# Designs tried in a protein design run: peptides against a protein of PDB entry 6MBK. Part 203

Target 1, 240 residues: chain A of PDB entry 6MBK
Amino acid sequence: GFEMVNFKEEGFGLRATRDIKAEELFLWVPRKLLMTVESAKNSVLGPLYSQDRILQAMGNIALAFHLLCERASPNSFWQPYIQTLPSEYDTPLYFEEDEVRYLQSTQAIHDVFSQYKNTARQYAYFYKVIQTHPHANKLPLKDSFTYEDYRWAVSSVMTRQNQIPTEDGSRVTLALIPLWDMCNHTNGLITTGYNLEDDRCECVALQDFRAGEQIYIFYGTRSNAEFVIHSGFFFDNNSH

## One batch from the design tools (peptide; made by RFdiffusion4, then SolubleMPNN)

Design b2_p24_5_s3 (from b2_p24_5, 11 letters changed)
Fold by OpenDDE base, seed 4:
Structure b2_p24_5_s3 (fold): chain B 240 residues (1-240), chain A 24 residues (1-24)
Amino acid sequence: as target 1 above (240 residues)
Amino acid sequence: SEEDELLEEIKETMDKVINSALRI
C-alpha cells in the first residue's frame, strides 16, 4: 500500500500507507501500463516508425517521440503519468554556461558536448522528417515540434528509460514505467525486476518502511558522473 | 564496463545512423 505524494524538496514520491517489510513485493506495473517501443509502434507513430531507420535503430528516440505524441494527445492513456514528469531536468541538455564551465575540468565535458551535438543533429533531422514525411502528417506534434520539446522528451527518456524483456522474453526493449518513476531513488541494492510469467515490472522493498514513510528504491549502479550525464541524479555517497 | 560499452555502442550507432540519414 502506497500513495503518491508531492514532497516539498524531493518532488513527487511514494509514501507507504501501511508497514512494508524488506523484500516485500509492494509495487508492480503490468506491461500494458508501460510506454514501450512496442506501444510506440502500435500508436500514431507506428507508420513513421516503420519507415524511419533512426526510430527503428534507436529505441530511446522512438520512446521520446512516443512521449511527445502522447503528451500532445488529450485522450492519451498516459496523460496522468506524463503530467507527473518534470518540465525540466538536471541533465546536460539543460545546463547553463556556468555549469558547463564547471564540468570543463572533468572528463564528463566530452560527453556533455557530444550529447549537445547529437541532440541538435537529431532535432534537425527529425524536424525535416516531421515537415516532409507523409506519415508525419497525422502526428499531433507536426505543427509544434520545437527543440525544447525534443530536449524535454529525450531527457525524460534518458533519465527514466528501463530495459525490460520483450513479451516473449527473447530480447530486451526499452520502457518508461509509470508509478515506478514516482519513487525517489537512493543507493542500495537493486530490488527491481521483471516477472515474465505475470508480465509485469516488480519492485521489492529495500528495507522496512513504516506507514507514512517515503519509499525509496534503487534501480542502478552508476558513478556520479554517469548519473549526472545519463540520469540527472547525484548521490554524494555513491560508491558504485 | 558493460555499461560503458553499451553507451559507446549507442553513441556510435547514433552517429552512424544520423550521418547516414543526413546524407539522404
Scores: peptide ipSAE 0.022, ipTM 0.393, DockQ to the pose 0.065
Fold by OpenDDE base, seed 3:
Structure b2_p24_5_s3 (fold): chain B 240 residues (1-240), chain A 24 residues (1-24)
Amino acid sequence: as target 1 above (240 residues)
Amino acid sequence: SEEDELLEEIKETMDKVINSALRI
């Protein structure tokens, strides 16, 4: 077993409550607990999703709107998870003047400016959609859709999205994974995967952990929030 | 349009950050 602990240096993480052996399956998250593009389609967002080409084409934006709709819903199943998310991120959308100035000496400045402009354009587009589209009238965010909300949701998805298989295993889709976000990460062998037979995310222990030790996992290179140039939220230059 | 007005407001906010960086 494990428990959530606030570690002084690393913040929130998982601590072993018993001895865990290397390669032991100690954590799993069933699909039903995930926030996915499919769960977005099956939510209050579903009717709008079915009518908006951008939501259909960009799964990450669909997840961002799903996150906003669920956050605005007091009875949402995902409220406990959403409340654990940071209120702000170290993404370019939150950079202060000094951080942008520092980046001017680098090639990254072009990507930062592009991200700002694209996110602003997306917000303006969807603000109009939410105000005018008939299927948006039932969205809990209709009267409370700010740029701050949008940049938060975009940044949440940008930093936390995972690729998982669809239910039939034929394609990949995007997911936010509760409990997964509570694990601290280290470099090493990938100790995470998706079990299609049991329809769940699985995490095996990287090494032996003793009772009371912090558990670390590895599922890939997390771009440091400072270097998160996520092309996924950029409009293709050809259409806008 | 309201969309255009919001876009401009956001651009102004971003431009403040960007222009402050470009003046160096």
Scores: peptide ipSAE 0.022, ipTM 0.449, DockQ to the pose 0.040
Fold by OpenDDE base, seed 2:
Structure b2_p24_5_s3 (fold): chain B 240 residues (1-240), chain A 24 residues (1-24)
Amino acid sequence: as target 1 above (240 residues)
Amino acid sequence: SEEDELLEEIKETMDKVINSALRI
């Protein structure tokens, strides 16, 4: 019922190939297509994950490393998804000096600064881990782990991470949802959920779409300030 | 301003952290 299209102003998006009615389930993404903490554990990152306490404790960082490993892997299943990701983001980690100065008038400034410091510290920690840990030798990023890479991956996860249930539904975990990220977004009602029985993310149409129209979804309005709040990087105790 | 000083401190901190990591 849809096709991926590169729209001139909005970049990649979905276009309806037929009429879609409001509340129609038009898009679903099975768990097997998601980049999750579990898929990270099952990847080349798995051995390192199993031995690094920070990766184990911080699912968002695990996803960031998973994203970097898959990006560096030519045969990665997720290459088509990764290629659709922006090269830069409107996140605090990419703010220029003038943008930071503008934010000084906001309550978010302290969070922005904390994010900068924490991300830099995390990079330094993981740079050392990648250089010294035996299980890091197999990582495709072993000799190419830059701050720019880390900043990109962290920002990708920060802007795109979703909470989904674990397979047993007992807990929540983090996921990147490829087809979801290929949609452009509008403001409105959230029309998205997870179907545990079919083990998939589901999106129902917010409104009627005609054949040939761009499909927009709503998964939440995120301001730059809200990106900081939703990043989950504000763990007080990352002394490491 | 106090905020300009804080911004500079962050930049310096980032540079120090990154450079420290690269020296390993």
Scores: peptide ipSAE 0.022, ipTM 0.416, DockQ to the pose 0.034
Fold by OpenDDE base, seed 5:
Structure b2_p24_5_s3 (fold): chain B 240 residues (1-240), chain A 24 residues (1-24)
Amino acid sequence: as target 1 above (240 residues)
Amino acid sequence: SEEDELLEEIKETMDKVINSALRI
């Protein structure tokens, strides 16, 4: 139904290999393929997670560390997915002077500064944890944990994290969704849901796509400021 | 310490970006 393609301007995306009709279920991703807080707990990070209150309290940070650990693991199941992730992001943690200047005229500037400060503090905290905590000794990032690593992981999670139900459907958890992440975004309706019966993320086509066309999906409604901060995307037709 | 040096580097980088933006 689709193939991964590296588009010149948009990076990786999905292209239809056949005609896909609107509302057709063309993509599904079973829970077992997702990077989740639960998979983080079940990974090499698990022992540290069980003893660090911040990792336990902040699922997004747990995902960031999970992503870093898996990236540093040559035999990680998620290597093919991780290799498709951007090396840099258009998020506040990567903003250059001119981008920050532009945001000074917006309400987003306070959030940018907050992100800088918070991320730096988190890095400092976890640097110390990784250096001193006994359960950190087995982490593949033990000998290499830079701010660049951390800001990349945080930005990856910030832009790609999704809420999904827990296995029992009683709560929500956070997940990175391989393959689904490969779709580039457009304006429209959210066409992604979670099927608890089949325990999978499901995506239906927003519109008809012909064979050879890029498949776009809609990630959700946000202001331009929120998109810049949280997604790195900007739509001129969106409000700030 | 290495941690302190890294923190200082991060701080300097952040301050540079922030201060440059504020001088505008």
Scores: peptide ipSAE 0.023, ipTM 0.445, DockQ to the pose 0.040

Design b2_p24_5_s4 (from b2_p24_5, 13 letters changed)
Fold by OpenDDE base, seed 5:
Parts: C-alpha cells; structure tokens; sequence
Structure b2_p24_5_s4 (fold): chain B 240 residues (1-240), chain A 24 residues (1-24)
C-alpha cells in the first residue's frame, strides 16, 4: 500500500504505508484510468479530433487538449489526478529571460527557440480552430483558451507522456499514467511495464521500501517524458 | 496549408526538448 504525500522539496510523491519488497508489484494502473489518445477521442474532444489533422497526427497535442478539456470539466474522472499536476514546470517554455540569456551561450538555445516557436504556432492555430470550428463549441475551454493554458498542458504532457500498447497490442499509443507518474525519480532500473493480459500498467518496487518511506522509481536516462516515450515500457525484456 | 506547415515544422521536435539536463 501507498499514499499520496506532498513532500516539501519534491512536491507530490508516493509514500509506502507498509513494507514493500524489491520486485513486489505494488502499483498497477488499469487502462481505463489512463489519459490516452483513445480516451481523448472518446471524450468531448472526439468530434474535433475527428476533423482536425494536427490532433490526429500529433498524439501529444491530442493529450494536451484532452488534459485541458478534463481540467475545465468539474465532474471529470481525472480531476483528482489533474489537481496533483504542477501549475508550472522547469521546461524551456517557462524559462525566464535570464535563463534564456544564459542558454544563448549553449547549443540548447536553438532547441529552446524552436520549442517556443512551435508552441506559439500551435497555440495560434488551435486558437483559430477553437474560435471557428463547429465541433469546438462544445469544448469546456471554448471561452477560455490562453497561451498559458496551452503552455501548461503541453508541458504537462511533455513531462509525463508515456508510450503504452494499444488495447489489442498491435501498436503503441501515448498515455498519462495517474498515480504512477507521482513517483519521484531515483537512480536505478526501469521497473514499470504494461500487462496486456490484465490491461494495466504495472510497477514493481525498485528496492525494499519500509513503511513511511517515499517510493521512488527510475525515470530512465532521459526526462520522464523522453524516457517513457523513447525507452518505453520495456514490453519485451522485463523477463522478470 | 497551415496544417501542412505545422506538421512539417512541429512534428519532429516536440518530443525531444525536455532534456532534464536543461535545468538551469
């Protein structure tokens, strides 16, 4: 067992409520609890998704809009999850002028400017779509869609998106994984996979955790998003 | 189209830039 705790320096995390052994399956998240491209398609966003080529082509943007729509929906199933998300991020889209100036001396500046440009262009495009598209009229964000909203949603997805299999296992899709993505990072090995038989994400303990200890997972060598997107849930090689 | 321009410019880069190493 575990509980959600707000740790002073790390924000929200998971704390063990009992002793958990290394390799113990302590956390699983059924597909039905995930925010996925498929759940976006099945939501109030679905009609717009079916008509917008960018949403169809860019699953991360579909997730960002799904997140915004659910955030704007008081009765959303994901409200408890969304409330645990940071309000701001340490992503390039949140860099202050001095941080950007510092980066001007680095190779990263090109990527930062690219991200700014791309995000701004996406926002401008979708602002027009939301204002003009008939299927956007039912979106809870119709009357309130700011760059700050979009920046937040994009950054949330960018830091938390994961590759998981489709329900039939034939393809990969993108997902936000509630509860699991609350685990803070430590050095180690990937301990999260997807169980297709039970149709759930499964996380085993990286090490022994005692009751009262924070439960950490390894996000991999890249950012949480990059790792889980690029390195995936190792579907194949968790020969455990 | 505006969509084609967005797809061409944005599709490749969106996933890469959250290198945690960019924490200033």
Amino acid sequence: as target 1 above (240 residues)
Amino acid sequence: SEEDELLEEIAPTYQKVVDSALRI
Scores: peptide ipSAE 0.066, ipTM 0.660, DockQ to the pose 0.207; fails the geometry check
Fold by OpenDDE base, seed 2:
Structure b2_p24_5_s4 (fold): chain B 240 residues (1-240), chain A 24 residues (1-24)
Amino acid sequence: as target 1 above (240 residues)
Amino acid sequence: SEEDELLEEIAPTYQKVVDSALRI
């Protein structure tokens, strides 16, 4: 019912190949296709994860390292997904002087500075871990872990991470959702959920889409400042 | 420490952003 297309202004997105009705389940992504904290634990990162308290405590950082490890792995299942990710982001970690000035008007400056400081500290910590920890020797990052790599991975996760249930539904975990996150954003209602019975992320159409139209989805209720910080998006008419 | 050296490497970029924001 849809195809991947590179749109001139918006980059990669999904286009309807047939008419899709509002509330129609048009897209689903099984758990096995997701990049999760669990898939990170089951990857080459697993041994290090099991011994590093920060990776264990901060699922977003675990996903960032998982993303970097998979990017550095030519045979990674997620290579096609990773190749669709932006090389840079309109997020605080990439902000220059003019962008910081703009953010003063949004009262988000404190959060921007906090992200900068925290990310720098995290990078310094993990650089040392990768250099010194025995289980880091098997990581494809061992000789190629730069701040640019780290800020990219952290920004990728920050903009694309989703809360999903664990397999048993007892807890919430973090996931990157391939294919689903290729949809570009619009304002509206959240039409994405998780089906535990089928163990998949499900997306229903926000509205009717005709064949040939781009499919847009709404990712969450946030202020424009929060969208800029978390997603790199800004909507003039954001009602949240 | 190696951590301090890495922070020092990043600090100039961060400081420019901070200084710019504080001058406004």
Scores: peptide ipSAE 0.014, ipTM 0.338, DockQ to the pose 0.044
Fold by OpenDDE base, seed 1:
Structure b2_p24_5_s4 (fold): chain B 240 residues (1-240), chain A 24 residues (1-24)
Amino acid sequence: as target 1 above (240 residues)
Amino acid sequence: SEEDELLEEIAPTYQKVVDSALRI
């Protein structure tokens, strides 16, 4: 029902290959395709995860390391997805000197500096862990772990992470959702949920789309808010 | 951009992977 297309002004997105009606389930992504904290635990990162309290406590950092490990693995299942991720982001971690200087006159500068400082501290911590921890020896990033790598992974997760239920539905976990996050954003209702019975993310059409039209979805406030995928569709009229 | 060129190169492969995964 859709295809990936490079749109001139918006970059890559999804285009309808047929008419799609409003509220039609047009896209689903099974759990097995997601990059999750659980898939991180089950990866080459698993042994280190089991021994590091920060990885255990901060699912977003676990995802960032999972992303880096998979990026460094030529045979990773997620290589096609990872290659579609931006090389840089419009996050405070990528602000140029002039942007930072401009923000120095604003209250936002404190948040920028805090984020940068926290990320740098995390990098320094994990650099030491990767160099010294026995379970880090098998990580593909062992000999190549730069701040730029970490900044990229953290920014990728920050902009793309979603909350989904665990397999048993008892808790929430974090996930990157391939294919789904290729949709460009529009204002509207959140039309994405998680179907626990079928163990998949589901997205219903926000509106009618004709064959050949770009499919837009509403992510909610992505910049700093974790998108929560519930077992249903949330129709919050969040005019952002 | 170099990124756009890379994305164009991988797009057909990615689409195939996605299509295969959705058929599962």
Scores: peptide ipSAE 0.023, ipTM 0.377, DockQ to the pose 0.022
Fold by OpenDDE base, seed 4:
Structure b2_p24_5_s4 (fold): chain B 240 residues (1-240), chain A 24 residues (1-24)
Amino acid sequence: as target 1 above (240 residues)
Amino acid sequence: SEEDELLEEIAPTYQKVVDSALRI
């Protein structure tokens, strides 16, 4: 019912190949296709994860490293997904001086500076870990771990991470959702959930889409400042 | 934050880590 398209202004997105009705389940992604903290634990990163307290405490950082490891692995199952990810983001970690100056008049500036400082500290820490930790020796990024890599991975996760239930539904975990996260954003209602019975992410159409139209979804209610910091998106008319 | 506490605990010599990273 949809196809992946590279739109000129929005980048990659999904286009309807047939008419889709509002509330129609048009997209689902089984857990086995997701990049999760659990899949990170089950990957080449698993041994390091089991011994690094920051990776254990910070699921988003675990996902960032998982993403980097899989990107550096030619035979990774997620290569097709990773290749669709932006090379750069409109997140604070990529802000130029003028963008930072603009934000100085806002409350968001403190969060921007905090994020920048934290990311730099994290990189420095993990650079040392990757160089010295025995379980890092098998990581495909061992000899190619740059700040740019880390910035990219952190930004990728920050903009795309989702809370999903664990398989047993007892708690939440973090996931990147391939294919689903290719949908561009709009304002509206959240129409995405997790079906525990079928163990999959599900997205129902926010509205009717005709064949050939781009499919947009709503990811959540946030302020523009929060979107800039957390999602890398900005909507002039965002009332949330 | 938990992150800050962990960083302080595990990497108390931040400057040395940075210096080490810059020497590669």
Scores: peptide ipSAE 0.016, ipTM 0.454, DockQ to the pose 0.044

Design b2_p24_6_s1 (from b2_p24_6, 9 letters changed)
Fold by OpenDDE base, seed 1:
Structure b2_p24_6_s1 (fold): chain B 240 residues (1-240), chain A 24 residues (1-24)
Amino acid sequence: as target 1 above (240 residues)
Amino acid sequence: MDEYIEDLKKNSTFGKPRVLPVLP
C-alpha cells in the first residue's frame, strides 16, 4: 500500500499507493528484518563484541559498527536498506564552521561540542581496537576505518535508533527499523508499537491518506533544536 | 576502563532512542 519516493526538499519518503484510513495497520516490520544489537552479536562483529566491554555496554555503538560491517559486505541482507540511508546528515558532526559559529550564542553549542569530543574519543578507541585486537582481523573495516566512516555510522544510529523489547519481552534492546524509518515526520501522536505476539513493529496511519499522498508519522515530542541535534531534521510546525 | 565506559555513557553522543511501546 506504499512505495518509496524521492520528494523534493524532503528527500526520500513513503507514498501511499492506495487510500489508507486513519488507524489502519499499513506497515509492519518483523524482527528478522531489523538491525539490532542481537543481529550485531550474530554477525561478523560477534567475536569482537564478545571481547570488547564498550561494545557490550553501549548498544548504540554496537549498531554503528554493525552498520559499517554490513555496508562493507556486498552480500549483506541489509544492503537495500543501507543504500537508502543518507550519505550525510544534518547532525552536529556534519556542521560547517558557519553553522557552529551561529550556534555559539545558543545553549546548543554545548551539545555540539560534546558530540565532537565524544565521537572523536570513541573513534580513537575503536581505531586502536580494530588495528590490534585479534577478533578484528575478519572485519572488513581493518584495512579502512576512517573518522568519516564512524561519523556516518554514529549519525545514522543517533537519528534512527529505537528501543524495542527483546524477543521474550524480558528486556529492551536497540534497533534500526528498515522501511519504517523512511517516513517523514509530522506533528501528531505516536502510532508505532511493538507486537510481541507476532514479533514485529507495527505502524498504524496517523490520519487518512489518499493514494498518491506522502505518508507521515510522528516520531516523538521534541523541540526543533532537539530534532536537529538528535534526529537530523527540522520541522517548522513543531509546537514544542 | 569502567570509569571510561561510565563517562561515555554519561556523556552519550547518541542521545535517547525512540521508545516503541509494547502493544497489548
Scores: peptide ipSAE 0.484, ipTM 0.876, DockQ to the pose 0.836
Fold by OpenDDE base, seed 4:
Structure b2_p24_6_s1 (fold): chain B 240 residues (1-240), chain A 24 residues (1-24)
Amino acid sequence: as target 1 above (240 residues)
Amino acid sequence: MDEYIEDLKKNSTFGKPRVLPVLP
């Protein structure tokens, strides 16, 4: 098996508790454990989701709010997962003044400013929604919805969101994958896929790991075209 | 609202998600 460990430099990660062989299915996460757009719809956020066009149109924002609602819920099933998430991220939304200033000489500054602008616009919109919409009264974040909260949630989703198939495999949805996303990154092949038959995310070992070693996986890039897929895995036509 | 949503989607902060392949 494996265990969660707080590594000095990498933060939280997974460590093998036994020898794991390459290609071994060592980690799987059933759909019921995932934070998905569907689980958001089935949560306390559901009523608001059903009434807000932006939440419906943007699954990533739905996940962000789902994350915030569950974080604010002491009895949330996902509390153990949420507690493993960073409190801050290396995303542009967390850049310090000096970092932004440094980027002013680069083309990246426009993207950074765009993120700031768009995130601020989203926050402003939803702040009003949370304050005024009747279904927002049920949300645990009703009286505590700050930009910092939203920034955190957005960054969490930005860095951890996955596209997975729906249960029937007919469509795709967005998901956060607890436990699995605790693995730190290494170069290699994508060894994670979704098993529709068993309705679970499956991860096979990229290499041999000995007991006591940190388990690394390759998440790939955000571009499907650059993915090097483990044998037996395939990508569906990703229509966004 | 539709135009606003499209604008938000086009200029999304989130970027692209990781895509998990479907296993055979």
Scores: peptide ipSAE 0.466, ipTM 0.875, DockQ to the pose 0.541
Fold by OpenDDE base, seed 3:
Structure b2_p24_6_s1 (fold): chain B 240 residues (1-240), chain A 24 residues (1-24)
Amino acid sequence: as target 1 above (240 residues)
Amino acid sequence: MDEYIEDLKKNSTFGKPRVLPVLP
């Protein structure tokens, strides 16, 4: 019912191959296709995860390292997904000096500096871990772990992380949702949820889409400042 | 270590994740 298309202005997105009606379930992603904290634990990262308190405490960092390990693995199941991710982001971690100067007049500057500081500290910590921890020797990134790698992974997770239930529904976890996160944004209502019975993410159409039209979804209400800080873009239709 | 972890959590650069509602 849809196909991946590189749109001239928006980049990669989904295009309808047939008419889709509003509220129609047009896209679903089973748990087995998600990159989750649990899949990170079950990967080559598992041994290190089991011994590092920060990885255990911060699922977002666990996802970042999971993403890096899978990117460095040629036979990774998620290679097709990873190849669709931007190589660079418009997040503050990629801001040039002039962009930072522009933000100095805004309240966002404090968040920008916080991101720089925290990301640098995290990198410094994990650089040492990767160099010294015995279980790090098994990681495909052992000999290639740069700040550029880390900021990319952090930015990927920051812009794409989702909270979903665990398989038994007793807790929540973090996930990257392949294919679904290729949808570009529009104003509207949240039309994505998690179906525990079928153990999958489900997305219903926000509106009618005709064959050949780009499919848009609504990811949530954020201010333009929040989009810049956490999503790396401005949303023109955002009233905040 | 605990204080460091708590500081990292409090000042997380990642922001808030998108929350997918559990469907009935």
Scores: peptide ipSAE 0.479, ipTM 0.871, DockQ to the pose 0.837
Fold by OpenDDE base, seed 2:
Structure b2_p24_6_s1 (fold): chain B 240 residues (1-240), chain A 24 residues (1-24)
Amino acid sequence: as target 1 above (240 residues)
Amino acid sequence: MDEYIEDLKKNSTFGKPRVLPVLP
C-alpha cells in the first residue's frame, strides 16, 4: 500500500501506492524489526552494556551505541534502515554559529548549550570507555569512534526515539521504529500505537490518501521550540 | 558515578521520547 520515495524537498518519505482511507491500518512494524534497548543488549554491545552503568541507566545512549555498532557492521540486519537515516540533522548539535546566535534571543538557547555540553561530556566518557574497557575491543567501532559519529547517533536517537511497552507490557523501553519513522510529519492526531497481543507497532492513516500522495503522520504534541530541539522540525501552524 | 548519572538524566541531551500508547 506504500513505497519509499525520495521527495525533493522533504527527503525520504512514504508514498501511497493505492488509495488509503482514514483510520485504515496501513503500516505495522513487529518488535523483531525494531532497534530497542533489548536488541542492543543482545548484540555485540551486550557485554559492554552489562558492565557500564551509564549504558544501563540511559537507554537512549544504549540505542545510540547500538546504532553505531550496527552501522559499522556491514552485515547488520538494520543496514537498509540505517542507510535511510540522514547524514546530518537539523538538531542543535549541527547548528552553525549564526543559528546559535539567532537562538540567543529565544528560550531555546539554554537547551542548545545544554545539548552541546552534555553531548561532549558523554562523548569524552565513552571515548575513554571504548579505549580502555575489555569488552569494547570486539566492538566494530573500536578504532572508529569520533565525536561526529557520536553526534550523529545521538541526533538520530533524539529525533526518532520512541517509548514502547516491553513484551509483557509490565515496563517500557526505548525503540527506533524502522519504516514507520520514514513518514514525514504533519500536524494532527497521533495515529500510532503498540499492539501487545500481536507485538507490533500499528499505524492507521491520519486522513484519506490517494494513490501517489505522500503519507504524513503526526508524531506528537510539541511546541515549535521542542520540535527544533528534539525533532528538527518546525510547523508554522503548530498550535502546541 | 551516581551523581554523574543523575546529572546526565536530569539534563538529558535526548529530551523526551515519543510515547506510543498501548492499544486496547
Scores: peptide ipSAE 0.482, ipTM 0.879, DockQ to the pose 0.850

